Peptides against a protein of PDB entry 2V3S. Designs and how they scored, part 39

Target 1, 95 residues: chain A of PDB entry 2V3S
Amino acid sequence: PISLVLRLRNSKKELNDIRFEFTPGRDTAEGVSQELISAGLVDGRDLVIVAANLQKIVEEPQSNRSVTFKLASGVEGSDIPDDGKLIGFAQLSIS

## One batch from the design tools (peptide; made by RFdiffusion4, then SolubleMPNN)

Design b2_p16_3_s4 (from b2_p16_3, 5 letters changed)
Fold by OpenDDE base, seed 5:
Structure b2_p16_3_s4 (fold): chain B 95 residues (1-95), chain A 16 residues (1-16)
Amino acid sequence: as target 1 above (95 residues)
Amino acid sequence: AREMLFDRESLTASEL
């Protein structure tokens, strides 16, 4: 399996590194993203963007070591989006 | 950052 880390801020704006595994041929990007949402770790509004970027990283994990993407849930936030600080952004990386 | 392990089989996360 591929060992991944999803880094994103929680409701208290604290950074969390969420480690999980993905097995190509068994798992799907959308399915795993839905599981993250069901666990309360990802906002439901971010299903599409998380799934798209999860697909990107798992299709070429040796080349795509890290992907940072804008969250739909962060657009209406009070803080200005910032990819460097992961404000309104999340990051997927290979562990 | 806080480290968490997401167990997909149980849909739970635990602190590492």
Scores: peptide ipSAE 0.488, ipTM 0.767, DockQ to the pose 0.903
Fold by OpenDDE base, seed 3:
Structure b2_p16_3_s4 (fold): chain B 95 residues (1-95), chain A 16 residues (1-16)
Amino acid sequence: as target 1 above (95 residues)
Amino acid sequence: AREMLFDRESLTASEL
């Protein structure tokens, strides 16, 4: 399996590194993203963007070592989005 | 950053 880290801020604006595994041919990007949402780790509004970027990183993990993307939930937050600080952004990377 | 392990089979996250 591919070992991944999802880095994003929790409701207290603290950075969390969420480690999980993805097995190509068994798992789907959308399915795993739905599991992250069901666990309360990802906002439901971010299903599409998380799934798209998870797909990107797992289809070519050797070349796509890290992807940073804007969250749909972030644009409706009180803080101005900032990719450097991962405010309104999340990052997926190969562990 | 706070480290967490997400066990997808149990849908639980634990601190590392």
Scores: peptide ipSAE 0.489, ipTM 0.767, DockQ to the pose 0.882
Fold by OpenDDE base, seed 2:
Structure b2_p16_3_s4 (fold): chain B 95 residues (1-95), chain A 16 residues (1-16)
Amino acid sequence: as target 1 above (95 residues)
Amino acid sequence: AREMLFDRESLTASEL
């Protein structure tokens, strides 16, 4: 399996590193993203963007060691999105 | 950052 880390801020704006595994051929990007949402770790509005970037990284994990992407849940927030601080952004990386 | 381990195998159908 591929060992991944999803770094994003929780509702209290605290950074969390969520470690999980992905097995190609058994898991799907959308399925795992749905599980993250069901666990309360990802906002449901971010299903599409998380799944898209998870798919990208697991397709070529040796080439795509890290991907940072804008969250849909962050665009309507009061804080200005900032990819460097992961405000309104999340990051997936190979562990 | 706070480290969290998401054990996907521990989730039940009702939690998905």
Scores: peptide ipSAE 0.516, ipTM 0.776, DockQ to the pose 0.435
Fold by OpenDDE base, seed 4:
Structure b2_p16_3_s4 (fold): chain B 95 residues (1-95), chain A 16 residues (1-16)
Amino acid sequence: as target 1 above (95 residues)
Amino acid sequence: AREMLFDRESLTASEL
């Protein structure tokens, strides 16, 4: 399996590194993203963007070691999005 | 950063 880390801020704006595994041929990017949402780790509004970037990293994990992307849930938030601080952004990485 | 281990096999039936 591919070992991944999803780095993003929780509801308290605290930075979390969420480690999980992805098995090609058994798992799908959308399915795993839905599991993250069901566990309360990802906002439901971010399904599309998380799944898209998860697909990108798992199809070429040796080339795409890290991807940073803008969250839909962060657009309407009170804080100004900042990719460097991962405010309104999340990061997927190969661990 | 706070480290969290997400064991996908530990999800309950209602969470699947």
Scores: peptide ipSAE 0.515, ipTM 0.774, DockQ to the pose 0.396

Design b2_p16_4_s1 (from b2_p16_4, 6 letters changed)
Fold by OpenDDE base, seed 2:
Structure b2_p16_4_s1 (fold): chain B 95 residues (1-95), chain A 16 residues (1-16)
Amino acid sequence: as target 1 above (95 residues)
Amino acid sequence: SAERLERLRNSVVPVP
């Protein structure tokens, strides 16, 4: 399986790493993203963008070691999005 | 799955 880390801020704006495995052929980007939402770790509004970037990284994990993307949930927030500080952004990376 | 949900909830690590 592919070992991944999702780095993003929680509702208290605290940065956290979420570690999980992805097995190609058994798991789907959409399915795992739904699980992240069900676990309360990802905002439901971010399903599409998380799934898209998860798909990107697992398709070529050797080439795509890290992807940073803008969250839909962060756009309407009071804080100004910042990819460097992962405000309104999240990051997926290969462990 | 319930199993994956449990794993995810237990795989959260605070970053300084």
Scores: peptide ipSAE 0.700, ipTM 0.944, DockQ to the pose 0.938
Fold by OpenDDE base, seed 3:
Structure b2_p16_4_s1 (fold): chain B 95 residues (1-95), chain A 16 residues (1-16)
Amino acid sequence: as target 1 above (95 residues)
Amino acid sequence: SAERLERLRNSVVPVP
């Protein structure tokens, strides 16, 4: 399996790493993303963008070691989005 | 799966 880390801020704006595994041919990007939402770790509005970037990283993990992407849930937040500080952004990386 | 959900909830690590 592929060992992944999702780095993003929680509702208290605290940065956290979420570790999980992805098994090609068994897991799907959308399925795992839905489980992240069900666990309360990802906002439901971010299903599409998380699934898209998860698919990107698992299809070529040797080439795509890290991807940073803008969250839909962050656009309407009180803080100005900032990819460097992961405000309104999340990051997926190969562990 | 239920098993994955449990693992996900317990895999949160704060970043300093």
Scores: peptide ipSAE 0.699, ipTM 0.944, DockQ to the pose 0.925
Fold by OpenDDE base, seed 5:
Structure b2_p16_4_s1 (fold): chain B 95 residues (1-95), chain A 16 residues (1-16)
Amino acid sequence: as target 1 above (95 residues)
Amino acid sequence: SAERLERLRNSVVPVP
């Protein structure tokens, strides 16, 4: 399995790492993303973008060691989106 | 799965 870390801020704007595994052929990017949402760790509005980037990183984990992407849920927030600070952005990386 | 959900909930680590 591929060991991954999802780094993103919670509702209190605190940065957290979420560790999980992805097994190609058994797991799907869509399915795992839905589970992240069900666990309350990802906003439901971010299903599409999380799934897309999860797919990207797992299809070529050796070349795509890290992907940072803009969250749909962060666009309307009071804070200005910033990929460096992961404000309105999340990051997936290979452990 | 329910199992993965529980693992996800328990895998949250604060980043300094």
Scores: peptide ipSAE 0.700, ipTM 0.945, DockQ to the pose 0.931
Fold by OpenDDE base, seed 1:
Structure b2_p16_4_s1 (fold): chain B 95 residues (1-95), chain A 16 residues (1-16)
Amino acid sequence: as target 1 above (95 residues)
Amino acid sequence: SAERLERLRNSVVPVP
C-alpha cells in the first residue's frame, strides 16, 4: 500500500497531518476521499478536488511526491487563500 | 469502510 499524508487545517484553523494508506486495485480515489469527508476531516465541497489530486499522487507516487491544491471550501471562506500557509489549500504527500 | 473511518479519526497529528 501507498502511505500518504493529508495536511490541512481543521475548523479551528489548526494545521494537522492525517495519515492513511491507499491500496491500488482495492481503493479508489473517490472512495477514499468520501471516507475523509465522512470522518469529518474534509469538507464535502472538496470531494472533487481531493479525489483528483489523490488520483494524481497514487498513479505515480514516485514522481508525484507532494501535491498542493486549492480547496473549493477555502475560496468561499473568510480568509484569503494562501498555498504557503495552506489557507484554503491542502497538501497530499507520500509518507 | 468503517474500519478506515476509525483509523482516519485516530490518525490526526497536529503540525507545530
Scores: peptide ipSAE 0.701, ipTM 0.945, DockQ to the pose 0.928; fails the geometry check

Design b2_p16_4_s2 (from b2_p16_4 with E2A E7A A11S E13V)
Fold by OpenDDE base, seed 2:
Structure b2_p16_4_s2 (fold): chain B 95 residues (1-95), chain A 16 residues (1-16)
Amino acid sequence: as target 1 above (95 residues)
Amino acid sequence: SAARLEALRASVVPVP
């Protein structure tokens, strides 16, 4: 399996790493993304963008060691999005 | 699955 880390801020704006595995042929990007939402770790509005970037990293893990992407939920927040500080952005990386 | 949900919740680690 592919070992991944999702780095993003929680509701208290605290940065956290979420570690999980992805098994090609068994898991799907959308399925795992939905599990992240069900676990209360990702906002439901971010299903599409998380799934898209998870798919990107698992399809070529050797080339895509890290991907940073803008969250739909972040745009609606009071804080100005900032990819460097991961405000309104999240990051997926190969562990 | 319930198992994955539990594992995900348990894997949350604060970044200093």
Scores: peptide ipSAE 0.707, ipTM 0.947, DockQ to the pose 0.949
Fold by OpenDDE base, seed 1:
Structure b2_p16_4_s2 (fold): chain B 95 residues (1-95), chain A 16 residues (1-16)
Amino acid sequence: as target 1 above (95 residues)
Amino acid sequence: SAARLEALRASVVPVP
């Protein structure tokens, strides 16, 4: 399995790493993303973007060691999105 | 799955 880390801010704006495994052929990007949402770790509005980037990293994990992407949930927030601070952005990386 | 949900919740680590 591929060991991944999802780094993103929680509702308290605290940065956290979420570690999980992805097994190609058994897991799907959408399915795992849905689980992240169900666990309360990802906003439901971010299903599409998380799934898309998860798919990107798992299809070429050695080439795509890290991907940072804009969250839909962060666009309308009071804080200005900032990829460097992961405000309105999340990061997936190979552990 | 319930198992994955539990694992995900347990895997949350604060970043300094």
Scores: peptide ipSAE 0.706, ipTM 0.947, DockQ to the pose 0.927
Fold by OpenDDE base, seed 5:
Structure b2_p16_4_s2 (fold): chain B 95 residues (1-95), chain A 16 residues (1-16)
Amino acid sequence: as target 1 above (95 residues)
Amino acid sequence: SAARLEALRASVVPVP
């Protein structure tokens, strides 16, 4: 399995790492993304972008060691999106 | 799955 970390801010703007495994052939990017949403860790509006980037990292984990992406849920927020601070952005990486 | 959901919730680690 591929060991991954999703780094993103919670509703209190606190940065957290979420560790999980992805098994090619058993798991799907969309399925795991839906689980993250069901667990209350990802906003439902971010399904598409999380799934797309999860797919990207698992299809070529040696080439895509880390991907940072803009959250749909962060666009309407009061804070200015910032990929460096992961404000309105999240990051997936190979652990 | 329920198992994955619980594992995900338990894997949350604050980043300093």
Scores: peptide ipSAE 0.707, ipTM 0.947, DockQ to the pose 0.940
Fold by OpenDDE base, seed 4:
Structure b2_p16_4_s2 (fold): chain B 95 residues (1-95), chain A 16 residues (1-16)
Amino acid sequence: as target 1 above (95 residues)
Amino acid sequence: SAARLEALRASVVPVP
């Protein structure tokens, strides 16, 4: 399996790492993203963007070691989105 | 699955 880390801020704006495995042929990017949402770790509005970037990193993990992407849930928030601070952005990386 | 949900919740680690 592929060992991954999702780094993003929680509802208290605290930065956290979430570790999980992805098994090609058994898992799907959308399925795992839905599990992240069900666990309360990802906003439901971010299903599409998380799934798209998860697919990108698992399709070629040796080349795509890290991806940072803008969250739909961060666009209308009070804080100005900032990819460097992961405000309104999240990051997926290979562990 | 229920197993993955529990594993995900248990894997959360604060980043200083």
Scores: peptide ipSAE 0.706, ipTM 0.947, DockQ to the pose 0.927

Design b2_p16_4_s3 (from b2_p16_4, 5 letters changed)
Fold by OpenDDE base, seed 2:
Structure b2_p16_4_s3 (fold): chain B 95 residues (1-95), chain A 16 residues (1-16)
Amino acid sequence: as target 1 above (95 residues)
Amino acid sequence: SAARLAALRASVVPVP
């Protein structure tokens, strides 16, 4: 399996690393993303972008060691998006 | 919850 870390701010704006494994041939990017949403770890509005970037990183883990992407859930918030501080952004990386 | 995370095969670690 591929060991992954999703770095993301929680509802209290605290930065957390969400560690999980992805097994090619068993797991799907959308399925795992849906589980993260069901667990309350990812906003439902971010299904598409999380799944897309999860797919990107697992299809070429050697080339895509880290990907940072803009969250749909961060657009309407009062906080100004900032990829450096991961405000309105999340980061997936290979553990 | 811890049980939910275990079922998800995931863990959450605070980053200072």
Scores: peptide ipSAE 0.512, ipTM 0.813, DockQ to the pose 0.528
Fold by OpenDDE base, seed 1:
Structure b2_p16_4_s3 (fold): chain B 95 residues (1-95), chain A 16 residues (1-16)
Amino acid sequence: as target 1 above (95 residues)
Amino acid sequence: SAARLAALRASVVPVP
């Protein structure tokens, strides 16, 4: 399996690492993303972008060690999106 | 919840 870390801020704006494994051929990017949403770890509005980037990183984990992407849920937030601070952005990386 | 995290095979770790 591929060991992944999804780094993003929670509802209290605290940065957290969500560690999980992905097994190609068994797991799907959309399925895992849906489970993260169901667990309350990812905003439902971010299904598409999380799934897309998860798919990207698991397709070629050696080439895509880390991807940072803009969250749909962050666009209308009170804080201005900032990829460096992961405000309105999340980072997915190989553990 | 802890149960959901276990089902996800995931853990949440605060970043200082």
Scores: peptide ipSAE 0.508, ipTM 0.814, DockQ to the pose 0.543
Fold by OpenDDE base, seed 4:
Structure b2_p16_4_s3 (fold): chain B 95 residues (1-95), chain A 16 residues (1-16)
Amino acid sequence: as target 1 above (95 residues)
Amino acid sequence: SAARLAALRASVVPVP
């Protein structure tokens, strides 16, 4: 399996690493993303962007060691989006 | 919940 880390801020704006494994051929990017949402770890509005970037990283994990992407849920939030601070952005990486 | 995280095969780690 591929060991992944999803770094993003929770509802209290605290940065957390979500560690999980992805098994190609068994798991799907959309399925895992849906589970992250169901667990309350990802906003439902971010299904598409999380799944797209998860797919990107798992299809070429040696080349795509880290991807940072803009969250749909962060666009109209109270804080100004900032990729360096992961405000309105999340980061997926290979652990 | 812990049960949901187990089902997801995930763990949450605060980043300092």
Scores: peptide ipSAE 0.511, ipTM 0.814, DockQ to the pose 0.529
Fold by OpenDDE base, seed 3:
Structure b2_p16_4_s3 (fold): chain B 95 residues (1-95), chain A 16 residues (1-16)
Amino acid sequence: as target 1 above (95 residues)
Amino acid sequence: SAARLAALRASVVPVP
């Protein structure tokens, strides 16, 4: 399996690393993203962008070591999005 | 959900 880390801020705006494994051929980017949402770790509005970036990293994990992407849930929030601070952004990386 | 995290094989770790 591929060991991954999803870094993003929780509802209290605190950074957390969500560590999980992805098994190609068994897991799907869509399915894992849905599980992250079901677990309350990802906003449902972010399904598409999380799944797209998860697919990107797992299809070439040796080439794509880290991807940072804008969250749909952060666009209309009170805080100005900032990829460096991961405000309105999340980061997926290979562990 | 603990059950969902187990199914996902995930853990949550605060970043200092």
Scores: peptide ipSAE 0.512, ipTM 0.817, DockQ to the pose 0.581

Design b2_p16_4_s4 (from b2_p16_4, 5 letters changed)
Fold by OpenDDE base, seed 1:
Structure b2_p16_4_s4 (fold): chain B 95 residues (1-95), chain A 16 residues (1-16)
Amino acid sequence: as target 1 above (95 residues)
Amino acid sequence: SAARLEALRNSVVPVP
């Protein structure tokens, strides 16, 4: 399995790492993304973008060691999106 | 799955 870390801010704007595994052929990017949402760790509005980037990183984990992407939930938020501070952005990386 | 949900909830680590 591929060991991954999703780094993003919680509802208190605190940055957290979420560790999880992805098994190619058994897991799907959309399925795991839905689990993240069900666990309350990802906003439901971010299903598409999280799934897309999860798919990207698991396709070539050796070359795509880290991907940072804009969250749909962050666009209309009170804070101005900032990829450096991961405000309105999340990051997936290989553990 | 329930197992993954539990694992996810238990895998949250604050970043300094």
Scores: peptide ipSAE 0.709, ipTM 0.948, DockQ to the pose 0.916
Fold by OpenDDE base, seed 4:
Structure b2_p16_4_s4 (fold): chain B 95 residues (1-95), chain A 16 residues (1-16)
Amino acid sequence: as target 1 above (95 residues)
Amino acid sequence: SAARLEALRNSVVPVP
């Protein structure tokens, strides 16, 4: 399995790492993304962007060691999006 | 799955 880390801010604006495994052939990017949402760790509005970037990183984990992407939930948030501070952005990386 | 959900909730680590 591929060991991954999702770094993003929670509802208290605190930065956290979420560790999880992805098994090619058994897991799907959309399925795991839905699980992240069901666990309350990802906003439901971010299903598409999280799934897309998760797919990108797991299809070539040796080449795509880290990806940072803009969250749909961050666009209408109170804070101005900032990729450097991961405000309105999240990061997936290979552990 | 229920197992993954619990694992995800227990895998949250604060970043200093």
Scores: peptide ipSAE 0.709, ipTM 0.948, DockQ to the pose 0.946
Fold by OpenDDE base, seed 3:
Structure b2_p16_4_s4 (fold): chain B 95 residues (1-95), chain A 16 residues (1-16)
Amino acid sequence: as target 1 above (95 residues)
Amino acid sequence: SAARLEALRNSVVPVP
């Protein structure tokens, strides 16, 4: 399996790493993303963008070691999105 | 799955 880390801020704006595995042929990007949402770790509005970037990283994990992407849930938040600070952005990386 | 959900909940690590 591919060992991954999702780094993003929680509702308290605290940065956290979420570790999980992805098994090609068994898991799907959308399915795992849905489970991240079900676990309360990802906003439901971010299903599409998380799934898209998860798919990107798992299709070529040796080349795509890290991807940072804008969250739909962060666009209209009180804080100005900032990819460097991961405000309104999240990051997926190979563990 | 229930197993993955539990694993996800237990895999949250704060980043200083």
Scores: peptide ipSAE 0.709, ipTM 0.948, DockQ to the pose 0.928
Fold by OpenDDE base, seed 2:
Structure b2_p16_4_s4 (fold): chain B 95 residues (1-95), chain A 16 residues (1-16)
Amino acid sequence: as target 1 above (95 residues)
Amino acid sequence: SAARLEALRNSVVPVP
């Protein structure tokens, strides 16, 4: 399996790492993303973008060691999005 | 799955 880390801020704006495994052929990017949402770790509005980037990283994990992407849930927030600080952005990386 | 959900909830680590 592929060991991954999703780094993003929680509702208190605290940065956290979420570790999980992805098994090609058994897991799907959308399925795992839905699990992240069900666990309360990802906003439901971010299903599409999380799934897309998860798919990107697992299809070529040797080339795509890290991907940072804009969250739909962060656009309408009070804080100005910033990819460097992961405000309104999240990051997936290979562990 | 329930197992994955539990694992995800327990895998959260704060980043300093």
Scores: peptide ipSAE 0.709, ipTM 0.948, DockQ to the pose 0.946

Design b2_p16_5_s1 (from b2_p16_5, 7 letters changed)
Fold by OpenDDE base, seed 3:
Order: structure tokens, then sequence, then C-alpha cells
Structure b2_p16_5_s1 (fold): chain B 95 residues (1-95), chain A 16 residues (1-16)
């Protein structure tokens, strides 16, 4: 399996590194994204963007070692989105 | 950052 880290701020704006595994041919990007949402680790509004970027990283893990993307849940927040600080952004990377 | 290990089988996580 592929070992991944999702770096994401929680509802308290605390930065967390969420470690999980993905097995190509058995798992789907959308399915794993739904599991993260079910566990309360990802906002349901971010299903599409998380799944899209998870698919991107697992299809070519040697080339796409890290991807940073804008969250739908972060757009209407009080803080201005910032990819460097991961405000309104999340990052997926290969462990 | 705080490290969380996500168990996909139980859909739970624990802090490391």
Amino acid sequence: as target 1 above (95 residues)
Amino acid sequence: AKVLEFDRESLTYREL
C-alpha cells in the first residue's frame, strides 16, 4: 500500500498530519475521501477536491510526491486563504 | 503539526 499524509487544519485551526494508507486496485480516491469525512477529519464540502487530488497523487506517486490544493470549506472563512500557511488549503504527500 | 493515525477499518483515529 501507499503511505500518505494529509496535512490539514481542524475546526480549531490546529494543523494536523493525518496518516493513512491507500491500496491501488482495491481502494478508490472517492471512497477513501468519504472515509476521512465520516471520521470527522475532512469537511464534507471538500469531498470533490480531496478526491481529485488523492487520485492525482496515487496515480503517479513517484512524480507527484506532494500536492497542495484549495479547500471549498475555506473560501467563506474569516481568514484569507494562504497556501503557505495551509489556511483554506490542504496538502497531500507520500510518506 | 500533531500527528494522527487514521484507521480506515474502524473509521477512527489516534494521536501519536
Scores: peptide ipSAE 0.857, ipTM 0.974, DockQ to the pose 0.948
Fold by OpenDDE base, seed 1:
Structure b2_p16_5_s1 (fold): chain B 95 residues (1-95), chain A 16 residues (1-16)
Amino acid sequence: as target 1 above (95 residues)
Amino acid sequence: AKVLEFDRESLTYREL
């Protein structure tokens, strides 16, 4: 399986590294994204963008070591989105 | 950053 880390801020704006595994051919990007949402680790509004970027990284894990993407949940947040600080953004990377 | 290990079987996570 592919070992991944999803780095994003929780509801208290605290940065967390979420470690999980993905098995190509068995798992789907959308399915795993839904699991993250079910566990309260990802906002439900971010299903589409998380799934899209998870798909991107697992397709070519040797080439795509890290992807940073804008969250739908962060667009209308209190803080100005900032990809460097991962405010309104999340990052997926190969562990 | 705080590290959380996500268990997909139980849909729970553990802080490391």
Scores: peptide ipSAE 0.858, ipTM 0.974, DockQ to the pose 0.928
Fold by OpenDDE base, seed 4:
Structure b2_p16_5_s1 (fold): chain B 95 residues (1-95), chain A 16 residues (1-16)
Amino acid sequence: as target 1 above (95 residues)
Amino acid sequence: AKVLEFDRESLTYREL
């Protein structure tokens, strides 16, 4: 399986590194994203963007070692999005 | 950053 880390700020704006595995051919990007949401680790509004970027990284893990993307949930917040500080952004990377 | 290990079988996580 592919070992991944989703770096994402929680509701208290604290940065978390969420480690999980993805098995190509068995798992789907959307399915795993839904699991992350079910566990309360990802906002439901971010299903589409997380799934899209998860698909991107698992389809070419050797070339796409890290992807940073804007969260839909971050747009509605009061804080100004910042990809460098991962405010309103999340990052997926290969472990 | 705080490290969380996500167990997809149980849909739970633990802090490392």
Scores: peptide ipSAE 0.857, ipTM 0.974, DockQ to the pose 0.943
Fold by OpenDDE base, seed 2:
Formats: C-alpha cells, structure tokens, sequence
Structure b2_p16_5_s1 (fold): chain B 95 residues (1-95), chain A 16 residues (1-16)
C-alpha cells in the first residue's frame, strides 16, 4: 500500500498530520475521501477537491510526492487563505 | 503538527 499524510487544520485551526494507507486496485480516491469525512477528519464540503488530489497523488506517487490544494470549506471562513500556512489549504504527501 | 493515525477499518483515529 501507499503510505500518505494529509496535513490540514482542524476546527480549532491546529495543524494535524493524518496518516493513512491507500491500496491501488482496491481503494478509490472518492471512497477513501468519504471515509476521512465520516471520521470527522475532513469537512464534507471538501469531498470533491480531496478526492481529486488524492487521485492525482496515488496514480503517480513517484512523480507527485506532494500536492497542496485549496479547500472549499476555507473560502467561506474569516481567515484569508494562505497556501504557505495551510490556511484554507491542505497538503497530501507520500510518507 | 499533531500526528493522527487513521484506521480505515474502524473509521477512527488516534493521536501518536
């Protein structure tokens, strides 16, 4: 399996590194993203963007070692989005 | 950052 880390801020704006595995041919990007949402680790509004970027990183993990993307849940917040600080952004990386 | 390990079978996580 592919070992991944999803780095994003929780509701208290604290950074978390969420470690999980993905097995090509068994798992789907959308399915795993839904699991993350079910566990309360990802906002439901971010299903589409998380799934899209998870698909991107797992299809070519050797080339896409890290991807940073804008969250739908972040655009409606009071804080100004910032990819460097992962405010309104999340990051997926190969562990 | 806080490290969380996500268990996909149980759909739970724990802090490491």
Amino acid sequence: as target 1 above (95 residues)
Amino acid sequence: AKVLEFDRESLTYREL
Scores: peptide ipSAE 0.857, ipTM 0.974, DockQ to the pose 0.927

